# Ledger of designs, part 176: peptides against a protein of PDB entry 3H8D

Target 1, 122 residues: chain A of PDB entry 3H8D
Amino acid sequence: DMKRQQRFFRIPFIRPADQYKDPQNKKKGWWYAHFDGPWIARQMELHPDKPPILLVAGKDDMEMCELNLEETGLTRKRGAEILPRQFEEIWERCGGIQYLQSAIESRQARPTYATAMLQNLL

## One batch from the design tools (peptide; made by RFdiffusion4, then SolubleMPNN)

Design b2_p25_5_s4 (from b2_p25_5, 15 letters changed)
Fold by OpenDDE base, seed 5:
Structure b2_p25_5_s4 (fold): chain B 122 residues (1-122), chain C 122 residues (1-122), chain A 25 residues (1-25)
Amino acid sequence: as target 1 above (122 residues)
Amino acid sequence: as target 1 above (122 residues)
Amino acid sequence: GMENWKKFEEYLRKKKKMVPVEAEA
């Protein structure tokens, strides 16, 4: 149902190998998630030294967060929640529209708020 | 349509009479708005020395922002946009659920995302 | 609570090879 709450989160991360290095040597990435109600609909990962990773529910379930929103604790993590546009802006820059569209066309995408919105746009 | 973007904004304000007073004498209030797509659905005002004001589309149109979202410039105001929960938390504290419910029951509320969500909750 | 966040951190670390850090102020 499109009435489900859409919530977006972002968490900075470093590589395990950088965990104990000097701050200057810890290259930061960004993990993004879009939750359509309790379930993740889209995930995006910005890495400092490799291409962005885009993931959509249905197609990329095995690579996406398997925890429901409550299980993640993200709603209780100060500063983790972001505005929808803060997600979408990056999503679009990374080619997310095309990625999701392709997933829909190939029947790989699980219907979500994201798929519905995109199909509404097309 | 429930697919419309829901956006929330908050702007601090002072009373006109306080405009030229010392900072210590400028009691700050907070203006909140929920836009359901381009149109305002709910408005809320926290005043430093009087009860909160709750406003819902349809019922309180004359007291609410008459500008569409684009006209407000809120989307271009740095720091103005807030998370949905930042609005809802205050809305709930101020009795917004009851207020909107009453507006719906009296047939005064214009159907919006907010009314739909509340009716889904009841 | 904290226990849920730990699950999430574990996911990030083990499955995604990410170590979450504090966001910039």
Scores: peptide ipSAE 0.250, ipTM 0.575, DockQ to the pose 0.691
Fold by OpenDDE base, seed 1:
Structure b2_p25_5_s4 (fold): chain B 122 residues (1-122), chain C 122 residues (1-122), chain A 25 residues (1-25)
Amino acid sequence: as target 1 above (122 residues)
Amino acid sequence: as target 1 above (122 residues)
Amino acid sequence: GMENWKKFEEYLRKKKKMVPVEAEA
């Protein structure tokens, strides 16, 4: 059902070890999520000092946000929601297309709006 | 085809008569558009000193943007694209639901993502 | 609303080792 609302969110974070340091010594990361309706479809994690982490529904469920969109409170967090392109731009730069494609080919990916879009693009 | 990307845009405008006035005397309006894929589905115009104008595809084609999304260049205009809710919030406040519903009932509205959503809601 | 956000923060902290911070203006 491609009628589901596609919503994207971004939350800055710091490492637990940095939370009591001076602001200048807190390196920020960015947590991204794509929700296909109430359920997460993709997750992306940009860390300050390690490679980005890409996660897709079906394959990476155990590592992805377990809360449905309403449970997260993200829709009520000012500044958390971002435009689709703001997610996709980073996703593409991180190799997300290839990652998702591989997950589809290996039959690990759960069908989502993201998988459908990719399959239409290829 | 509800798989089409739904994209929303907002552009401030001033009245032609105000364009040569001092900034403090330029009252801004806001032009809004909802594109259902390449084609405009809804348009909304907030004027500083008159009631808002609501326009829906099929009914108001002659008054709406005649350019497809790519032709508008809106996707390349920084700050022009807005979140769906940023459009819908204003649309709702302006009576857009009733306006679109009336257009559907009168068989004036062209089927779009917007009409489909409304018909699912009612 | 606030309770749900707390659950989300807990998820980030415990499972993802992330501490959410305020978004930049």
Scores: peptide ipSAE 0.249, ipTM 0.563, DockQ to the pose 0.699
Fold by OpenDDE base, seed 2:
Structure b2_p25_5_s4 (fold): chain B 122 residues (1-122), chain C 122 residues (1-122), chain A 25 residues (1-25)
Amino acid sequence: as target 1 above (122 residues)
Amino acid sequence: as target 1 above (122 residues)
Amino acid sequence: GMENWKKFEEYLRKKKKMVPVEAEA
């Protein structure tokens, strides 16, 4: 639905074990989210020392943010919101297109703006 | 069409008369554009000493950017692209909703993502 | 606003084992 606003967010994080270490010893990761209206469509996690994690609605609901967009407070967190391309560039680099496509083909993906865009692209 | 990417841009400008003045004497304005896919849908200009100018596709084509998005080079200009809300907030403050609505009602507006969103909102 | 953010931080901490930090300048 074109009526739903597509919004993207990014939050840097560290591991709990690094929480109290010196800055140089805090290995930083990045948490990404794509919200299709109020509901998350894609989530992506870049870790400092393990492979990226890709998550898509329907398939990976249990691992994705359980809060709707308003509940997250992301829209009010300065610096959290990013441009669509800032998300998509990383998504593509991490194999997100293939991941989502596979989820669609396996009937595991919930229909979202992301699935619609991919289906239009292919 | 949901397939079309909505992208927003902002460029600061100064008046030609201020081009060679000292920085403190360069009154800065802001040029805004909303592209619905490759084609401009809305344009907005904030001037330092005159009322804002609002422009919508169809009605104001002659005053709007005549280049398609790719031709503008905006996508490659660092810092030019902005979040949708960064555009919409200013658009709303300047009376853009009413302006676009009036253009739709008068049959002057070309159908765009912007017109569709407004028609869905109302 | 801030209350919701606290819930989000808690999600990150407990569910994702992430501690959010300030964004890069």
Scores: peptide ipSAE 0.250, ipTM 0.579, DockQ to the pose 0.699
Fold by OpenDDE base, seed 3:
Structure b2_p25_5_s4 (fold): chain B 122 residues (1-122), chain C 122 residues (1-122), chain A 25 residues (1-25)
Amino acid sequence: as target 1 above (122 residues)
Amino acid sequence: as target 1 above (122 residues)
Amino acid sequence: GMENWKKFEEYLRKKKKMVPVEAEA
């Protein structure tokens, strides 16, 4: 639905093992989410020491955030919300278009704003 | 075109007459713009001492920014870009939906992402 | 809002093995 608000969020994180180390020994990663209205459409995880993880609704539900947007508290977390391009730029760099396209072709993707946009783009 | 990037910007301004006054005597306004790809779709101006000004492409071309997005340098101005909702929230508060709707009905509005979104919403 | 954020942090910690930290500006 074009009427649903598209909102994007980013949260920096460290590994549990680094939690009590000196700051210089804490390697930072980034957790990203795209919400299509109240429901998550895409999730992306940048890790300091392993390849990025791309997740799309329908295919990767078990690995994605199970909370709806309101339940996450992300909209109330200062600095968490990002511009669409800030998400898409990283998404594209990590091969997100191909990943989502494959999920659509295999009938694994749940229809979202992301799937619709990709189908319009192709 | 759904493929065109929607980008929003906000710039604070003061009146020329206040330029050399003490900070406490400078009344700040806000200039807003919505770009549908490289071309402006909507412009909005909040003034400290008069009603807001709403402008839509096609109808108000002579009063709107005449520069395309790249020419404005807005994408390179730190802090200028804002989230879509930060624009839309003010737009709606100022009666922007009705204003754009009237422009569409009178055949004055140039087709943009904004006109398409409104027509989908109605 | 704080309660919801705690649920989110719990998700990150338990399911994703992530400890959220403060962002820049």
Scores: peptide ipSAE 0.250, ipTM 0.582, DockQ to the pose 0.615

Design b2_p25_6_s1 (from b2_p25_6, 13 letters changed)
Fold by OpenDDE base, seed 1:
Structure b2_p25_6_s1 (fold): chain B 122 residues (1-122), chain C 122 residues (1-122), chain A 25 residues (1-25)
Amino acid sequence: as target 1 above (122 residues)
Amino acid sequence: as target 1 above (122 residues)
Amino acid sequence: EEERRREEEEERTDELVYRVIERNS
């Protein structure tokens, strides 16, 4: 159901190897998620020293958040929720459209709001 | 300082691919951690369909929890904390002694309570 | 093998995120 609420979240992470370094040496990454209702549709990870990771439901389930939205507690975490465009801007920059498109074409993507929107666009 | 409090935790996880399956088809894994004071010393992951993962500080920092103990909130999570032996029993079964020993011998392990205890044993 | 390693790294990253989230729940 495309009438499910689409919610987007972003939280920072510090690499384990940097956790005990001085603040100036802690290189920050960012974890992004798109939830289509209760279930994750897309996940994205920005790292300070390696390429961004793009993940889409169906194809990358084993690499994505296994919690439903309520289980994450993200809705209760101040500053975690972001606007759709704040997610999409980064997603697009990372080649997310092409990534999701390929997942759809290979029949690996699970249908989500994201797949539906892309297929409306193509 | 080996006088730091040694605390052990265990929490379950369900594989992302199983999160939307019926309960009977949700294969549970287990995440284990040993904190030597504020910092993680060992991490261990039991999976239902693949070998256990053993991780030791220094060698495997990039694959381990990047949060200090307080940041994890594990101390506030009911049922998460376990006894030392509850961790060690699984660690030993998984070949953790040999794994940590190899990390020490290769000079990859960061000194922790765990390395000290092992070196007292050897 | 490299792909497997990557998948495991990504899984661990996800678990780390869970802990961060749980702390703030």
Scores: peptide ipSAE 0.052, ipTM 0.519, DockQ to the pose 0.036; fails the geometry check
Fold by OpenDDE base, seed 5:
Structure b2_p25_6_s1 (fold): chain B 122 residues (1-122), chain C 122 residues (1-122), chain A 25 residues (1-25)
Amino acid sequence: as target 1 above (122 residues)
Amino acid sequence: as target 1 above (122 residues)
Amino acid sequence: EEERRREEEEERTDELVYRVIERNS
């Protein structure tokens, strides 16, 4: 189970309001995903003007990427894949540890690599 | 009030899974917006693989475009603006009349050009 | 209320997907 490949991705997005503005006036958001094998384990969204969104498998399935990793095409998008630490650093800053912990404790989180790693951390 | 300019827009989107597929394998969704003056009155999303999403001002503000029309840049996007009937035809097919009516009856809908037109229709 | 919340969350995700796609198109 825990031998599945862990892969992380990040894609910038420009909010619709900024799409047609000059580059200097475009505020970028960031979409992040953690895939535990073929399926998403965590998702995160950084917005330039609102609180981050944190999502974990099991709890937030309805709001998360429903596509398997291959279907997303993320592996084929140049520059999309990031290092684990590049994801985790932001995840931690956004309170992701506490969020996932709460999901585990409430029995909302589906077991993933992320839940297992958190169990090892605590 | 009802003298505000009514403008309609449509933008295609390709679901993430199809972004990197050949054109013949890309299934397009469509994002639609109705602006009553500077503010959105209705929003609609057609997906290739799930039910349509219908949104009306007042009820669905949290899920709708938060930008005013000018901020969206839609007026500057070539080919984005559509005729009223091009919006309404899809809106009607998706059950938009019933959706808006229910929002009015539940006192969730903010008064817009759309609500006024529906009141005239019924 | 829970169903409404799920719908709102789904919509937010859809909007994000749209924005990501549009930016890259």
Scores: peptide ipSAE 0.025, ipTM 0.472, DockQ to the pose 0.036
Fold by OpenDDE base, seed 2:
Order: C-alpha cells, then sequence, then structure tokens
Structure b2_p25_6_s1 (fold): chain B 122 residues (1-122), chain C 122 residues (1-122), chain A 25 residues (1-25)
C-alpha cells in the first residue's frame, strides 16, 4: 500500500579517531534512512573521507537496517527526523536515482515507495 | 616488526530498534577489533540475529576500520579494551582460524601478527 | 564481485560503527 507513511531520518556520526578531539576538529559523517511505512526503503551514508554509501531495499538488505521504524526509536530521537527533500537532495547528489534505477532494472530492488516514485518519473 | 603491541577491543552495539526498549529487551551485538600496532589486523562482529562477520587485513580492508588505533579513541574508552583470549576465544568459535588461513592461502591477507601466529601454528 | 562484496561489508561495518557511536553519544 503506497499510502504508507514515508518518513526520513538523519543522524550524525563521528569517526572513532575524532571522538576525543575538540568539536571543531571532528569531521561528521551522516547516516540517512528512508522508511516506507515500518520498513526501510533506502539508506545512505555520507563520509567525510570516502564516497557516499547508497543502499536500497531488496538489493542491499544485508547491509541495511533490519529493524522496523518503531524498533529503531528514531521517531523518539529528537532532531533525527528530516523532511523528504532533505533526504532526496542528498540522494540525488550521490547518484541515488541511477543506483535505484539500476537495482530496478536488474530486478534486485524490492518494490517500495521509492521504486514506485522513480518508475513514475522515468 | 612483530614487537608491535597487540591490543584488542570490544564495544557493544544496540540495534536501532532496541534503543528505546527496556534494558532487558535489548539484544546486544558486539564489535571486536585486533590492532597490530597502530593498524587493525582483524575485525569481528557478533550479531544477535545473523551470522558473525569476520574480517582480516588485506582481504577486507574496505570493510574494516580505516583509522589507526590512536585515532579510534578506543584506548581512552573505558571498558573497551579486552584481553587477547577474550578476542581469540570468540574468533575461534566463529571460524576465524579457517577464515584467516584461507585468506593467507589465497594471498589476500596482509602480513600481520595474526597471520604470523597462524602460520607458526599450522 | 569481490569489490562489491567488500563494499557491502564496509557498509555493514559502517552501520555497526554508527550504532556504536550513537550509543556512546
Amino acid sequence: as target 1 above (122 residues)
Amino acid sequence: as target 1 above (122 residues)
Amino acid sequence: EEERRREEEEERTDELVYRVIERNS
């Protein structure tokens, strides 16, 4: 059901090496998740010193959050939830459209809100 | 130089879904690392609901901690450092000996203290 | 294929690191 609530989250991470450095010397990474209802549809990770990581449901299940949204507690974490555009802007910049498209074409993607929206756009 | 200090660390992780559950309902995973001097030699991850992940330097560099030990801050994290046997016991139970042996035989392993010890044992 | 597997394992490791970092935050 595509009437499932689409919710997006972002949490920062600090590299282990920077954990005890002054805040000004910490390079933050960012973990992003898109939940299509209770289940993750897309995951994305921005690193300060390596390429972004893109993950899509079906293809990358073993590398993605296995918990449903309720189990994650992300909805209860202040400042974690973001707007759809805040996710999509980064997703697009990181090549997420092409990544998801390729996953669909290879029949590796699980049908999600993300796949449906992309297929409507193409 | 095999006189490099061998140091071992373990940190727990909680699944995102369990973060806001009562402590009794949290299933902990465990992240393990073996540092051969400043650089990681072996990494291991215990999951509550999936097979263990084993990683060895050379073969799995892209999946292992890229930070040197000093950068990780693990030496400054109370309760993170463990005894060699606390690592090795789990490593052996998870098939780490065979995993590392295979990496050596395939010439994928970077020479480390771990490879040297294994080669002395075999 | 080996590179892909490595990337997949890196992603899993990164996720684990994120969980650890989040827990310690």
Scores: peptide ipSAE 0.032, ipTM 0.496, DockQ to the pose 0.038; fails the geometry check
Fold by OpenDDE base, seed 3:
Structure b2_p25_6_s1 (fold): chain B 122 residues (1-122), chain C 122 residues (1-122), chain A 25 residues (1-25)
Amino acid sequence: as target 1 above (122 residues)
Amino acid sequence: as target 1 above (122 residues)
Amino acid sequence: EEERRREEEEERTDELVYRVIERNS
């Protein structure tokens, strides 16, 4: 249902190789998630040393968060929740529109709020 | 105060290099934490490919969880909380007693429930 | 299979929490 609440989250991560290094040697990445109701619709990872990773429900389920939103605890993590535009801006910069579009066209994308919005724009 | 609630948690982690590999190629590590009231007292990491890491409050604050227990959301994560003995058994196997003892002797350890218990045993 | 998949996702989420905690610490 398109009446499902859309919620977005961002959490930082440090590369395993940097986890035990001095702070100045820890390069920060960012993990982003879009939840369409209880289930993840899109996931994105910004890395300090490799290309961004884009994931969409249906196509990339094996690589995405399989926990429902409540199970993740993200709603209870201070500072984790972000505004929709904070997600979308990065998503767009990373080519997320094209990625999701391709997933829709290849019939790999599961219908989500994200797919619906993209279809409205095309 | 020694009346503070002692709570223990364990969460699995996958090495960054394995994060996007097939399940059969993902080697699992374990992150352990002891909270003395709201603050972490001990942290331990079991790795599939390197020696265990032991951390104690005061000495290793820069490498330990800096969030209070409520901020972590660990209490709300299903299956994360473990029994005291489940932590202590691994802690002991990894040389945690000696590590904490050394931190106390070097005056690097912050007083916690863990330091108090160790002092009672010595 | 579904239970196994759920466990794997839970582990991944746990990993993310761990990484965030470590960074914010």
Scores: peptide ipSAE 0.032, ipTM 0.431, DockQ to the pose 0.082; fails the geometry check

Design b2_p25_6_s2 (from b2_p25_6, 14 letters changed)
Fold by OpenDDE base, seed 4:
Structure b2_p25_6_s2 (fold): chain B 122 residues (1-122), chain C 122 residues (1-122), chain A 25 residues (1-25)
Amino acid sequence: as target 1 above (122 residues)
Amino acid sequence: as target 1 above (122 residues)
Amino acid sequence: MEEEEQERIEEETEELVYKVILRNE
């Protein structure tokens, strides 16, 4: 059902390799997620010194969060939830439209709210 | 209670740095966990090109999974659960007995099924 | 939400990224 609630989240992270470095050398990254109802539809990782990582349901399931939204605790984490546009703006800058489009064309993408919106946009 | 259910799990991982490499260059690692009831007792990471990581409850809590077993979703992940011996064989090969013993002797290890078994063995 | 409970949620959420999603580089 495309009437499922669409929710977006962002949390910072420090790479495991930087955990024991001085604060000035702990380069912060950002983890983003789009949940279509209880399950993740898109994931994105912004790194300070390497290309962004884009992941879409169906194609990248093995690399994405397998926990449902409730299991993640994100809905209970203060300041984690963001507006749809806050996700989409970064997604677009990172080439997410092209990435998702390619996944749809290759039939690797699982149908989600995101695939439906893109198919309506194009 | 040492009558708690002992459960063991293994899941593969690909390093973030290898995500966009060709399949032949995506070196697979393995994450292992031993749960003593709801909480992790031992964790182990096999990497293709660096030393194995061994972690024990009490000593390495900050580097181990803080989620209880149910929160991890591992019990619901098909193919994740392994036999006790499948964990122990790798643990032994990686020097886990010596690692846990040292943690016990230094009083850094939290009492678990694993510490009890080792104390009975030695 | 109680502060201790909130802290637990913060830690669990952070760990989700570190342990389940991200790996040592």
Scores: peptide ipSAE 0.133, ipTM 0.534, DockQ to the pose 0.151
Fold by OpenDDE base, seed 1:
Structure b2_p25_6_s2 (fold): chain B 122 residues (1-122), chain C 122 residues (1-122), chain A 25 residues (1-25)
Amino acid sequence: as target 1 above (122 residues)
Amino acid sequence: as target 1 above (122 residues)
Amino acid sequence: MEEEEQERIEEETEELVYKVILRNE
């Protein structure tokens, strides 16, 4: 049901290798998640020294959030929730549209709000 | 300092693909960690459908716990802490000795309690 | 928010880091 609440989250992470460095030398990564209702639909990781990682439900299940939204505690973590466009802007810049499209075309994507929206656009 | 407290932890995870299945069909994976004082020295993942993953500090920093022990909250999570042998038994079965040895020999391993113990054994 | 509740939320979020964010080869 496309009437499910779409919620987006972002949390920072520091590379373990950088945790021993001075704060100014700790380059942040960013973990992004799109939840279609209780379940994750898309995940994205920005790294300071390697290409972004894009993940979509169905194709990348083994590498994505295993918890439902409530279990993550993200809704209760101050500052974690972001606006849809804050996710989508990064997703688009990272080639997420093409990534999801390819997953759909290869029959690897699980139907989500994201797949529906993309199919509406194309 | 080898006098640092060595603490070991284990927490389960479920494959995201299995989260939609009945409980009996949710095959558990297991995440293991060895902390040498505040910092992780070894990490290990048991998966129901792929080979175990072994990680050692220095070599695998980018893929290991980025938080110090206190930050993880693992010490406060009931049932998470395990005995050293509970970790080591699995580590050994998964080829951890050879893995760590190779990391030491290739100069990829960061000195830890684990590297010291292995070097004492060999 | 109670301290215990906040701590639980932190733990849950941190577990997410361990299990989901960090990947192996």
Scores: peptide ipSAE 0.186, ipTM 0.600, DockQ to the pose 0.180
Fold by OpenDDE base, seed 3:
Order: C-alpha cells, then sequence, then structure tokens
Structure b2_p25_6_s2 (fold): chain B 122 residues (1-122), chain C 122 residues (1-122), chain A 25 residues (1-25)
C-alpha cells in the first residue's frame, strides 16, 4: 500500500573491540533501516572492516529488526531519521537493487514498498 | 581479572515475520549475553527455525553488542538478568565450549572471564 | 523532554541496538 508512510533511519555503532580505544581508533559503522509503515522493509549495515550487509523483508527476517517502528523508539531519537535519498544512495552503492531483485526472483522477498518501487523501475 | 563481576542477561525476540501473527504462531527466540565487567564476553542467540548462534569476544566483535553494560540498559530492565547457570546450560548445549576452545586455539578469542574459566576446565 | 521520558527513549533505542543491529549473515 503506497499510502503507508515510508520512513528511514540511521544510527551509528562502535564495535566492541573499539569501545575502550582512543576515539581515533574507534571505527564507526552505520545501521540503516527502511520502514514501510510500521514494518521494516529493508535493513543494511556499513561496517568499517567487512562488506556491507543488505537485508530485505521476507528473506532476512531473522537478521532484521523484530520491532515495529513505534517499538524501536527511532521516531523519538534525535538525529536518527534520515531522508529517503540518504538511504537509497547507500543502498544502490551497496548493490541493493540487485539484491532485492534477486530476492524477488527467488520468491524470498515479502512484498513491500521497496519491492513495488523496484517493479516500477524495471 | 576475576575480580570483575560476571553478569548474564536474556531477552526474547519475535521474528518480524511473526509480529502480525496470532500469539500461538509467534515463535520466540532468545538473545543471551555474558558481561565480564562492563564488556561483553559471550553472546548467543536461540532461534526457532535455524541453528543457534554463538559469539565470543575478539572473534565475533562485529556481530556482538557494541555497548558496554551500562549503556545497554540491561541492568535496569526487569526480568532481563539471569543466573550464571541459566546461561551456561544453554551455552554448553549449543556447543559453546567447543566454539570458545576453537576460537582460543585459532588465536581469535580475546581473553575474558570465559576464556580463563575454560582454561581451568581443560 | 522530561528526564523520565528521555530515559525511556534511550532504553528503547539501546534495546534495538543490541537486539537488531549486529547479526550473522
Amino acid sequence: as target 1 above (122 residues)
Amino acid sequence: as target 1 above (122 residues)
Amino acid sequence: MEEEEQERIEEETEELVYKVILRNE
């Protein structure tokens, strides 16, 4: 349903191994989420020392946020919400289009706003 | 340092795919953590539909909690803290001893209370 | 924002971090 609000969030994380290091030695990762209404549609993670992780609803449920949007507190966390393009730029750079397309083709992806948009793109 | 307090926590999670299902169809997973003082030493996850995940400090830092104990809020969450044996029973059942031992042998494990205890066991 | 409310928000966010962010592929 295109009527659902699409909201995007990003929060940083520091690896446990870096928690006690000097600030200059703390490599920051980034966690991204796309919520299609109350439910997460896509998640991705940028790591400083390994390949990015891409996740899509249906296929990767057990590796994605299990909370609905309200339960996450993200809507109340200052600086967490980002613009759609801020998510999509990274998503595309990390091969998200191909990843989602493959998930659709393999019938692993749950229909979301993201799948619908991709279908319009192709 | 054996002087650091060892604290253990467990919290449930429900898979995103089950969030909108009837309660009887919501398969619960469990997230476990062992903190050696302020820092996480071990983490494990029990999933209803895939093998358990075992993680140890040093080896699996990028897949483990990045917050120190105080930052997690776990000490303030009612019902989250568990007894040591409640963690260890599951850890052993899931092959945690072998996993940690292998991590030590491969020089991937960071020294923790857990590694020290294992060394005393062997 | 009230201190108690802020604490709640922080706790919710913290919970999200350790439960959701770092997973195995």
Scores: peptide ipSAE 0.191, ipTM 0.615, DockQ to the pose 0.181; fails the geometry check
Fold by OpenDDE base, seed 2:
Structure b2_p25_6_s2 (fold): chain B 122 residues (1-122), chain C 122 residues (1-122), chain A 25 residues (1-25)
Amino acid sequence: as target 1 above (122 residues)
Amino acid sequence: as target 1 above (122 residues)
Amino acid sequence: MEEEEQERIEEETEELVYKVILRNE
């Protein structure tokens, strides 16, 4: 239910293709996750050279983190956890509201804290 | 010990760079894993545009899956688990026997079911 | 947290991200 703890995380990533490039040529992306309780509700990927990827539970399950929060180790990774607003700010900038809204309207989104908050906002 | 359950998995991957290409231009790779009990013994990556990557426990730990089998969620991912021979066939085709043998001879390989089987084969 | 444990966790999380990113079917 909506009493589940909401936790947000961010991890940098380097594209596999850049793995063997010189440090200056390694373009860093960012992987964001919103966990609604033990399971991911939203995922966001900021790429240095392509549009952001936005994913929402229900619609994009096959492309999202399948590990529960504990399994990810994110809660134990120093510097990974971020504030809710740090996620939401980027989410909003990337068109996440519209993306999630469309998923809700098409009945593709699984109800989560994120869907509930959006429905309250609209 | 060698009584550990041997489980094999395969999951597709698409290069991040191909994410927004038309389907015909999305080159699919394959990630393979052999778990000897809870820990990975061999990893194999088939790329559509570069040589296969072969990795063996002990030698390549830093480049291999660090999650235990349960943490990976692979056991719960429909269609991920494959038969032993489905792994071995590709492993052999990719030069895995020679790769593992060299790792054993150089004392880089950690003993696993895979090393034991190879040593029995030779 | 011990340094070795932290390094392990960082590696695991990195792999997690890559797996998740690459699994886009």
Scores: peptide ipSAE 0.152, ipTM 0.552, DockQ to the pose 0.208

